# Peptides against a protein of PDB entry 6RGO: the designs that were tried, part 97

Target 1, 392 residues: chain A of PDB entry 6RGO
Amino acid sequence: MALKLLGFNQDATCFSVISSNKGVTIYNCDPFGKCFELEKSTSNDEELDFLVEMLFSTSLIAVVDKTIGASKRKKLKIVNTKRKATICELTFPHEIMDVIMNRKIICVVLKSDQIFVYDISCMKLLRTIDVRGEKLKSTSKFRNSEAVGDIGVRVSLSTDNNSILCYSSYSKSDKENAPLNDIVVFDALKCIQINVLPAVHQSNIVCIACSPDGMLMATASEKGTIIRVFKTIDTENDEPILVNEFRRGSRPSRISEMKFNHDNTLLACVGESDTIHIFALPVTTTEADANEDDTLQQSSHSLSSSINGLQYISKGLANRFGKIIVSKIPTQSQQRHVAYIKIPENAKYRIGFPKDTTNTIHICGEDGNYLVYSIPRNEVGPCTLVKSNTFD

## One batch from the design tools (peptide; aimed at target 1 I120)

Design b2_p29_6_s3 (made by RFdiffusion4, then SolubleMPNN; from b2_p29_6, 14 letters changed)
Fold by OpenDDE base, seed 2:
Structure b2_p29_6_s3 (fold): chain B 392 residues (1-392), chain A 29 residues (1-29)
Amino acid sequence: as target 1 above (392 residues)
Amino acid sequence: SITLPTITTDKEKSIKELQKLLEEYEKEL
């Protein structure tokens, strides 16, 4: 059967799939099984396409029918899965490209490069962000270049109540085809822009992940060779803080999804490659708990030595080429994965991190496999398969 | 003119149902 993956919910307790024969199915991860099914409303042999965003393990889902030729591509349905009933329906002026939510906020991304920010509790519009309108204010000569093809605004939202929204924006270059290579950090609750990270890649950003707490953001470009991790809120001398630069590989390959684990110690990425990569993040010791017992000093030494090589070579080369604020981390300080999972070639996979186990990753494939892996902590190597299930 | 999204359902009933669903979830945690 043709399966299309929609992805995991925020805590990886559920995942959503499109089945060509059944419509949308939501699976529980543990115990493994179907928890909801949205029946196919059309008898047509048209390839089904949907957006489905689920609010954790709740009965609340947001659904968009994106099927080609469907007039419904502008409609967001909020559905109660326990009642099998539409709570509300919103109609937008343009096609919906993405929907993301947490316990406080729903963000709706349109093909017009507009982001609509809603209070989930009442579906009140808090803000409309016009990513093109911000560009037009910076450069007088932007032609209505229809964004040619698959490049649009990317978004990620923190899963906590702080509701930190990260989105890709157009660079302030006078070029007609300015890339989507800036990032804006936005407080979605207060409706305030917190930070702007200019030119974080040389090409369009195609993947963004926000940490659960909203304190970190990962970015990847169309090349997918380098992943950059930034602080979202914190700045040093009004400049963006680059925390990590990871090398996924030397060969270009599109990254489709990235996720942080719940304690910000791991970043996973998946895409068109045969490999899921897992990277370790440096644990920022918050100075606060320095008071309790001396004894556990000894064993942490060995892995720390390779991380300390991030000398901020801040000063020298700033002068001649315009403010590419992101100092190129020297290629020698680019970290590799600490763990990996091999997946079938040409299989699309999605990833999720469960809340209760920081060393576990959930993955699902369009091949009908749901897999749970254990992540090695003390060595660089393959993840160990712990559990497997199949779905149709 | 910014074409605002239109809510096509009973807004007051929708808000009460959304609030109830969120309150039920906050009690299960």
Scores: peptide ipSAE 0.352, ipTM 0.860, DockQ to the pose 0.892
OpenDDE base, seeds 1, 3, 4, 5: peptide ipSAE 0.343, 0.344, 0.343, 0.329; ipTM 0.868, 0.860, 0.862, 0.831

Design b2_p29_6_s4 (made by RFdiffusion4, then SolubleMPNN; from b2_p29_6, 14 letters changed)
Fold by OpenDDE base, seed 5:
Structure b2_p29_6_s4 (fold): chain B 392 residues (1-392), chain A 29 residues (1-29)
Amino acid sequence: as target 1 above (392 residues)
Amino acid sequence: SLTLPTFTTDKEKAIKELKELLEEYEKLL
């Protein structure tokens, strides 16, 4: 039977899958087992497609049936899994492409490049963001609906109550085919734009991850060779702060998912490659009380790669064409992974970080494997497998 | 109406149920 992975929840306590014969199944990670099943409403051997967004380990889920018919693909259901009942339904003018939520808000991304922001506690509409609307005053050419391949608005939301929403936007270039290479940072509770990061890649952004606290954002383009990490809110001289630039690989490969761990010390990425990469972020040591003198000269080879604060030299050559030139970090200054996991080629995997164990990563595959790995702290190398389970 | 919730129960009961589900997280901590 074909499995399709939907992903982990916010704290990696659960993951969701589509089984071709069973419908949507949610698994608990510890103790490992099925906790919810949404039965297939139709006996047809049609390929099942769903969006399922979980709210942590709560009985609240958001569901979109994408399998059959334009009407269902436009309908969001809010479901109580314990009661096995729909609480409410929302119908949109266009197909739902993504759904993301936290304890305060739910965001619905449409094929029209619109983002609908709701208060989750009452399903009140707070804002409609039209990512095209700022540009569409000129060219009413709808991109032909057929050539809307995998290039759409990408979103990520902080898992905390601050509800920092990061989304990809079209660059202000007069080109008919402007890439989705800008990022907007948005306070989803106050409905205020906080920041705009222009031209963070040369091509369309295909993956975004927000940190749990909303203070960091990771981005990857269609090339997937370089991952950039930015501060979301802070700016230096009205310019975006580039914290890190990581090299995933030399060969182009799509990144499907990225995640920060809960303390912002690690960033993991997964995609079409045989390798999950884990990168170390600089610990912002708060200047707390460095008073006590204990001189223990343990020669910890601190992999203090001096992160020279690479000023994002947007040489704003304010030449007439508005091209913000992203300064490339020299290839020698690009950090590699600190840890990795080998996965089967052509197996789609998803990743999650558990809250209580910052050096542990959960992964699950469309091969039916749920795996828990320990991340090495003191050496660059493979992660160690700690736990393995299978699912059908 | 498009983009507005259609509740399967009375609106006040549905909002109460949403709040109770949001409070499940606080009981798991």
Scores: peptide ipSAE 0.638, ipTM 0.959, DockQ to the pose 0.464
OpenDDE base, seeds 1, 2, 3, 4: peptide ipSAE 0.621, 0.616, 0.617, 0.618; ipTM 0.954, 0.954, 0.954, 0.954

Design b2_p29_7 (made by RFdiffusion4)
Pose (drawn by RFdiffusion4):
Structure b2_p29_7 (pose): chain A 327 residues (1-135, 151-284, 335-392), chain P 29 residues (1-29)
Amino acid sequence: MALKLLGFNQDATCFSVISSNKGVTIYNCDPFGKCFELEKSTSNDEELDFLVEMLFSTSLIAVVDKTIGASKRKKLKIVNTKRKATICELTFPHEIMDVIMNRKIICVVLKSDQIFVYDISCMKLLRTIDVRGEKIGVRVSLSTDNNSILCYSSYSKSDKENAPLNDIVVFDALKCIQINVLPAVHQSNIVCIACSPDGMLMATASEKGTIIRVFKTIDTENDEPILVNEFRRGSRPSRISEMKFNHDNTLLACVGESDTIHIFALPVTQRHVAYIKIPENAKYRIGFPKDTTNTIHICGEDGNYLVYSIPRNEVGPCTLVKSNTFD
Amino acid sequence: EEEEELIEKLEENKEEIEEENEEELEELE
């Protein structure tokens, strides 16, 4: 089958790719190279490694499952790339759905909507967050820098009226203190959530409305959450998969089950800005590095890696700059 | 440097971390 299940780095330095043949490879951007290659850990052809989230450019990797079910739901391994050794092997009562890391805090998301928060220096569990214990699945996002700030979607106070709903809660994982609870920002479920690298901004994606809403995170008034801007969906409602924020928080990238990738600018310093054509029934992931604000890195399951430029003052499409092919 | 020191600290505390995790898992059950 195709080379599916791409994972993208926080610093846009490299990307995680599960080659359907054997193991998982991690490439670099500049210069492009085979950075790390996991050996054989397979027994059938279509069984897939699912979840890999990494540090910035380091040797520290978070790896989850290999087998379809033998050791998948209840595993987390911490591996050094230069020596291929497992350090800590944590076990969890449920199936892992997502793992997000940063320089200070490691988050592990379970299928039962439990979020385990760890101080990465000693792997002491800071707090267990019973989201489903209070009231598709929960989408969680996190800031990259320090003062790492956690964002998760929570159910509303209409659990009696119906089973599924999605509001937003802002949480400071550094001090384990809940900062702001946002109301039902959508009339539908929440598909994907992106938080700014500095933790000041947040994006939300609806399945039905397909309109991205941006709210201030922490500095927002206590009385009411502050809405920043909204972005035109286009000609057709489409499911969104992954969104990213620029380092200066002037740009927002959007990707999904669509023909095009949309680029939204920010009035921090309107409907559409830059659009990147994309093959229809293939899936891609997004990133952009810290070095420049004009370059957008693109990861594709077709086997191509592309680097596009952004037009500052023109509403035109992006310009391709650099490309390379996968394995 | 700092990343390597963190890896060393995790290696030194590997058995202690696995024991604490087993205790926490039993509490959760």

Design b2_p29_7_s1 (made by RFdiffusion4, then SolubleMPNN; from b2_p29_7, 8 letters changed)
Fold by OpenDDE base, seed 5:
Structure b2_p29_7_s1 (fold): chain B 392 residues (1-392), chain A 29 residues (1-29)
Amino acid sequence: as target 1 above (392 residues)
Amino acid sequence: SEVEELIEKLEKNKKEIEEENKKYLKELE
């Protein structure tokens, strides 16, 4: 059967899949098993396409049926999985491209490059963000998404209640073909822009991940060779802080998903390559008062690679067009993965980090495998398979 | 639970939510 992976929920306790025969299925990770099924509305052998966003392991999900007809592709259903009933339905002026949520906010991304921000507690519209801005409203040329590949607005939302929304935006160029290479950081609760990170890549951003606390953001371009990690909130100088630059690989490959673990110590990425890469982030040791005492000389050579915080303050040479370009870290100082997982070629995988085990990663594949891996702490190497299950 | 109370509130307000959304769509035409 053809499986299509939708992804993990926010805490990797569940994942969702589309089965051509069954429709949408949600699996629980532990104990492993089917917990919800949404039957296909059609008897036709049409390729099923859905958006499903879960609210953690709760009975609330958001569903968009993208399979049939322009009217369904514009409809967001809020569903009670326990009752198998539609709570409410919202309709949008344009096709829904993405849906993300946490306990406070639902964000709906449209094909029009608009983001609708809702208060989940009442489904009230808080803000419509127009990523194209006023200048592009006149050019009714919807980029036919068919001809120029799926270059849309990318979004990520913090899983906490702070509800930090990161989204890709068009660079301030008077060029009709401006790349989606800026990032906006937005407080979705207060409906205020917090920060703008200009030109974080040379090409369109195709993947964004916000940390669970909203303090960090990872970005990848169409090349997928370099991942950049930024602080979402500026320091006292109102300048974008590049925390890390990671090298995924030498060959271009699309990154489909990135995730931080719950303590912001790890960043994982997956995509069209045969390898899931896991990168270590610098632990911000808060100066907890290390009281002096116990001398246990366990000479674990922690590869404390002194991340000399090369604050590449982008000396914005304001070239004549005022574009700040984030300076690239030299290739020799680019960090590689600390851990990896080999996956089958041509199988799409999704990733999730469980809340309670910071050194564990959950993965699932369109090959019908759900896998739990342990991440090595002290050595660069492969992850160890701990648990495996199959689904259909 | 907090989410069960949320769901009950949304179920109760369904008509109002869908009417407000329908009004918003008409203001865009």
Scores: peptide ipSAE 0.642, ipTM 0.965, DockQ to the pose 0.870
OpenDDE base, seeds 1, 2, 3, 4: peptide ipSAE 0.635, 0.637, 0.631, 0.630; ipTM 0.964, 0.964, 0.963, 0.963

Design b2_p29_7_s2 (made by RFdiffusion4, then SolubleMPNN; from b2_p29_7, 11 letters changed)
Fold by OpenDDE base, seed 5:
Structure b2_p29_7_s2 (fold): chain B 392 residues (1-392), chain A 29 residues (1-29)
Amino acid sequence: as target 1 above (392 residues)
Amino acid sequence: SEVEELLENLEKNKEKIEEENKKFLEKLL
């Protein structure tokens, strides 16, 4: 049966899949098993497509039926999984491309490059963000989404109550084909723009991850060779703080998903490659009083890669179009993965970090495998398989 | 639970939510 993965919830306690025969199924990770099923309302011959966003392990889900030819691609259903009932339905002027939520906010991304921000408590519209801005209102050339792999606005939301929204935006280039290579950081509760990170890649951003606390963001372009990690709020000399630059690989490969773990010590990425990569982030040791004496010479060669903070050397040659170019970290100083998981070729996988176990990762595949891996602490190497389950 | 109260409040406000959404769409046309 063809499975399509929708992904993990915010804390990796559940994941959702589309089965061509059944419709949407939600699995619980521990104990492993089906916890919800939504039957398809369509004929057997249609390729099922859905957006399903879960509110953690709760009975609240948001559902969009994206099946081709369905009048439902503009409709967001809020569903109670315990009652198997639609609570309310919202209709949008354009097709829904993505839905993200936390305990406070729902964000709905439209094909029009608009983001609708809702208060989840009352489904009140707080803000409409127009990512195209005024200049692109005249060019009603919806990129025919069929031919050029759907380079729309990408979004990520912090899983905490601060509700930091990160989204890709068009660079200020007067070109009709400006890349989606800027990042905007937005307080979704206050409806205020906090920060703008200009030209974080040379090409369109295709993947964004916000940390659970909203303090970090990871970005990848359509090349998927380099991942950049930035601070979301803080700036140095009005410039974005680049915390890390990771090299996933030398060959171009699309990254489909990235996730931070719950303590911001790890970043995982998955995509079209045979490998899930896990990168270590620098632990910001707060200067808590390291007074106590204990001289334990544990010669753990911590790979203290001296993160020489590569200052964003904007050589601001004030050419009229102030393109802040992210200085590339020299290829020799680019960090590699600390851990990896090999996955089957051509199998799509999704990733999640459980809240209570910072050194484990949950993965699920369109091959019907749900896998739990242990991440090595002291060495660079493969993750160890701890648990395996299958789903249909 | 906080989420059960949230779900009940959304159920109670369904008609209002859907009518506000309808009025929003009518202003865009």
Scores: peptide ipSAE 0.593, ipTM 0.955, DockQ to the pose 0.874
OpenDDE base, seeds 1, 2, 3, 4: peptide ipSAE 0.577, 0.575, 0.583, 0.578; ipTM 0.952, 0.952, 0.954, 0.953

Design b2_p29_7_s3 (made by RFdiffusion4, then SolubleMPNN; from b2_p29_7, 11 letters changed)
Fold by OpenDDE base, seed 5:
Structure b2_p29_7_s3 (fold): chain B 392 residues (1-392), chain A 29 residues (1-29)
Amino acid sequence: as target 1 above (392 residues)
Amino acid sequence: KEIEELLKNLEKNKKEIEERNKEELEKLL
């Protein structure tokens, strides 16, 4: 049967899949098993397409049926999984492209490059963000998404209550074909723009991950060779703080998903390649009082990655639109993965980090495998398979 | 508890939520 993976929830306690025969199924990770099923409304052999966003392991989900007709693709259903009932339905002016949520906020991304921000407690619209801005309202040329590939606004939301929203935006170039290579950081609760990270890549951003606390953000472009990690809120001399630059690979490959672990010590990425890559982030040791005593000289070769701060060289006075040239970190100073998982070629996988086990990663594949891996702590190498289950 | 109360409040306010969404949609068309 053809499976389509929707992904893990925020804490990797559940994942969702589309089965061509069954419709949407949600699996619990531990104990492993089906916890919810949404039957297909049609007997037709139509390829099922859904968006499903889960609110952790709760009975609240958001569902968009993308399979049938322009009217359903504009509708967001809030569903109680315990009751198997639609609580309410919201309608949008354009097709829904993505839905993200936490305990406070739902964000709905439209094909119009608009983001609708809702208070989940009452489904009140807090803000409409127009990523194209007022200038492009006149050019009614919806990029026919068919001809210019899957280039849309990308979003990520912090899983905490701070509700930090990161989204890709068009660079302020007067060019009609400006790339989606800026990032905006937005407080979704206060509806305030916190930061703007200009030109974080040379091409369109295709993947964004916000840390659970909203303090870090990872970005990848269409090339998928380099991942950049930035601070979301802090700036140095009004310039974005680049924390890390990781090399995923030498060959271009699409990154479909990135995630931070719960304590911001690891970043994982997955995509069209045969390898899930896991990168180590520098632990900000807050000066907690290291009381003196215990002499265990475990020679943790802390790879003191020299944070060669990417100085944005503002080229001189003339054009007020400062081309912030992200100076390429020399290829020799680019960090590689600390751990990896080999996956089948052409199988789409999704990733999740459980909250309680910072050195564990959950993965699931369209091949029907749910796998739990242990991440090595002290050595660069493969992850160890701890648990496996199959689903259909 | 908090999520069960949230779900109950959304169920109770369904009509108001859907009416408000309709009014916001009519302002955008």
Scores: peptide ipSAE 0.651, ipTM 0.965, DockQ to the pose 0.904
OpenDDE base, seeds 1, 2, 3, 4: peptide ipSAE 0.641, 0.644, 0.641, 0.646; ipTM 0.963, 0.964, 0.964, 0.964

Design b2_p29_7_s4 (made by RFdiffusion4, then SolubleMPNN; from b2_p29_7, 11 letters changed)
Fold by OpenDDE base, seed 5:
Structure b2_p29_7_s4 (fold): chain B 392 residues (1-392), chain A 29 residues (1-29)
Amino acid sequence: as target 1 above (392 residues)
Amino acid sequence: SEVEELIKKLEEEAKKIEEENKKYLEKLE
């Protein structure tokens, strides 16, 4: 049976899948098992496509039926899974491309490059963000999304109550084909733009991850060779703070998902490659009182790679249009993964970090595998399989 | 739970939410 993975929830306690025969199924991770099923309303011969966004392990989900030819591609259903009932239905002027939520906010991304920000507590519209701005309103050339792999606006939302929204934006190039290579950081509660990170890649951004606390973001372009990690709020001399630059690989490969763990010590990425990569982030030791004497010479060669803070002085060549370009860190200073998982070729996988176990990762595949891995602490190497389950 | 109260409130306001959404769409036409 063809499975399509929708992904993990915010704390990796559940994941959702589309089964061609059953429709949407939600699995609980521990104890492993089906916790919700939504039957398909369509004929058996149609390729099922859905958006499903979960609110953690709660009975609240958002559902969009994206099945081709369905009049429902513009409709967001808020569903109570305990009652198996639609609470309310919202209709949008354009097709829904993505839905993200936390305990405070729902963001709905449209094919029009608009982001609708809702207060979840009353489903009141707080803001409509027009990512195209005024200049692109005239060019009603909807990129025919069929041919060029749907390079729309990408979004990520912090899982905390601060509700930091990161989204890709069009660079200020007067070119009709401006890349989606800027990042905007937005306070979704206050409806205020906090920061703008210009030209974080040379090509379109195809993947964004916000940290759970909203303090970090990871970005990847359509090349998927380099991942950049930035601070979201903080700036140095009005310039974006680049915390890390990771090299996933030498060959281009699309990254489909990235996730931070709950303590911001790890970043994982998955995509079209045979490998999930896990990168270590510098632990910001807060200057808590390192007074106590204990000289324990544990010669743990912690790979304290001295991340000499390469103040990436972006010598932004102010090209005549004042664009700061985040230049590339020298290839020699690019960090590699600290851990990896090998996955089957051609199987799509999704990733999640559980809240209570910072050194474990949950993965699930369209091959019907749900796997729990332990991440090595002291060495660069493969993750160890701890638990395996299958689903249909 | 906080989420059960949230769900209950959304169920109570559902008709109003849908009416406000309908009025929003009618202003875009």
Scores: peptide ipSAE 0.605, ipTM 0.960, DockQ to the pose 0.861
OpenDDE base, seeds 1, 2, 3, 4: peptide ipSAE 0.593, 0.595, 0.599, 0.590; ipTM 0.958, 0.958, 0.959, 0.957

Design b2_p29_8_s1 (made by RFdiffusion4, then SolubleMPNN; its pose is not in this set)
Fold by OpenDDE base, seed 1:
Structure b2_p29_8_s1 (fold): chain B 392 residues (1-392), chain A 29 residues (1-29)
Amino acid sequence: as target 1 above (392 residues)
Amino acid sequence: KKKKREEERKELEKEAEEILKKLEELAKK
């Protein structure tokens, strides 16, 4: 049967899937099993398409039916899963492209490149962010959005109550065809722009991940070869701080999802490649504990250029992107370990990090596999399969 | 650990139920 993966919730305690026969099914990860089903409203053999965003493992979900008719694609439903009832509906002027939430905020991304920010507690609109609005003042031509492929505004929201929203924006270039290669960092509660990271990639940003605490952000472009990690709020001399640069691979491949673990020590990525990559982030020692003189002579073994996912700090990027201060990553030779998981070719996978086990990753595939892997510590290598389950 | 997770899950579910109730009351007006 054709499964479509919708993804994990914020703490990887549940995941959602579309089954062609049943509609939306939500699975609990531990104990593994079905916890909710949303039946399809139509008997038609039409390809089901939904957005489903869960508030953690609660009875509150947001649902968009994208399957049939332009009117449903513009409706956000808040559903109580225990009552199996729609509680409220919001209608938007354009098709909904994405929905993200935490305990405080819902963000709705439209095909118009607008982001609607809501207080979840009352569904009050706090802000409409028009990502095109600054550009439309200069260019009267509405690009017929029909011919621009799967390029739209990307968003990520912190899972904490600080509600840091990161979104892709158009560069200020006078070119009609400016890429979505800027990032804006936004306080979604106060409705204030905190930071702007200009030209973080050469091409459109297709994937963004915010850390759970909102302090870090990962970005990937259409090329999907380089992942960059920035500080979201902190700046050095009014310039963005690049914390990490990771090489996923040598070949272009789309990254569909990235996630930080709960303690910001790991970044995972998945996409069209046969490999999930897990990168180690350097522990940002706050300046206070720098006094313990543990001279562990970690031998700088030249990790051969053959390891996919090597942390590469290109000295040459400072010259090309002008104003990205590569913070002097302390030359502490923290063993930059990279872990990986091999997945079937052409199988779409989603990833999630459980809160309680920072060295464990949850993955699920359109092949009907739910898998739990242990991530190796302090070494480069494959993850170890700990648990497997199947779903339909 | 397990008890703390269950308490956090119960707190989150209570918060979600309070939100859902408030939204239902707002949608009836």
Scores: peptide ipSAE 0.586, ipTM 0.938, DockQ to the pose 0.846
OpenDDE base, seeds 2, 3, 4, 5: peptide ipSAE 0.574, 0.572, 0.586, 0.584; ipTM 0.937, 0.937, 0.938, 0.939

Design b2_p29_8_s2 (made by RFdiffusion4, then SolubleMPNN; its pose is not in this set)
Fold by OpenDDE base, seed 3:
Structure b2_p29_8_s2 (fold): chain B 392 residues (1-392), chain A 29 residues (1-29)
Amino acid sequence: as target 1 above (392 residues)
Amino acid sequence: KEEERQKRLEELEKEAEELLEKLEKLKKE
């Protein structure tokens, strides 16, 4: 059977798949088994396409049927899985490209490069973000909507209640083909823009991850060779917003997904390559709770020494949000993975970090494998397989 | 650990049931 992966929920307790013959199935990770099934409404041999976003391990899901007809692709259904009932249905002016949620917020991304931000408790629209409308203020020429290839607005939302939304925006280039290489950081609860990170890559951003607490974000471009990690909030201490630069590889390869673990110590990435890469993040020791005992000598080679190469890019593009500190981390300071998982060629995989175990990663493949790996702590090497299950 | 996980799951299920009840009221209006 052809499987299509939808991904893990926020705490990696469940994952969603599309089976060509069955429809949408949600699996529980532990104990492993089916917890919900949405049957295919039509007997047609049409390729099934859905968006499914689950609120943690709860009975609340958001569903978009993208399989049949332009009208369904514009409809968001909020479903109670225990009752198998549609609670609410919203219709949008354009095709839905992505849906993300936490306990407070639902964000709906449209093909029009609009982000609709809702209060989940009452489905009240809090904000419409028009990413194209911001571009039109900088560039007089409408990009005709027809040349929207596979590159749209990317989003990520913090899984906490702070509801930090990171999204890709168009650079302020006078070029008709301005890339989606800016990042906007947005407080989705207060509906306030917190920060703008301009030109974080040379090409379009195709993958974004926000940390669970919303304090960090990771970005990857179409090239997928470099992953950058940024602080979402400017700290008063003039600290560089760019905290890490990781090298996934030398060859271009699309990154489809990135995830932080629950304590922001690890960043994983997956995509078109045969390898899931796991990177260690420096623990920002806030000086406060230096309780002596857990001297785990993480050789945190403190990146502190080599960040002296702050090339101040000149004041000229000083629009309202301060110093563009694109610290070029020297190519020599690009960290490689600390751990990896080999995956089958031609199998798409998704990743998730469970909340209760910082050194465990969940992965699932379109090959029908659900795998749990242990991440090595003290050595660079392969992850160890701890548990395996199969699904259909 | 497992009891704390179970308690957190029950709290999350309760939060979701409360959200579902609020959303079901909007369908009647």
Scores: peptide ipSAE 0.172, ipTM 0.760, DockQ to the pose 0.852
OpenDDE base, seeds 1, 2, 4, 5: peptide ipSAE 0.166, 0.140, 0.099, 0.147; ipTM 0.750, 0.743, 0.582, 0.734

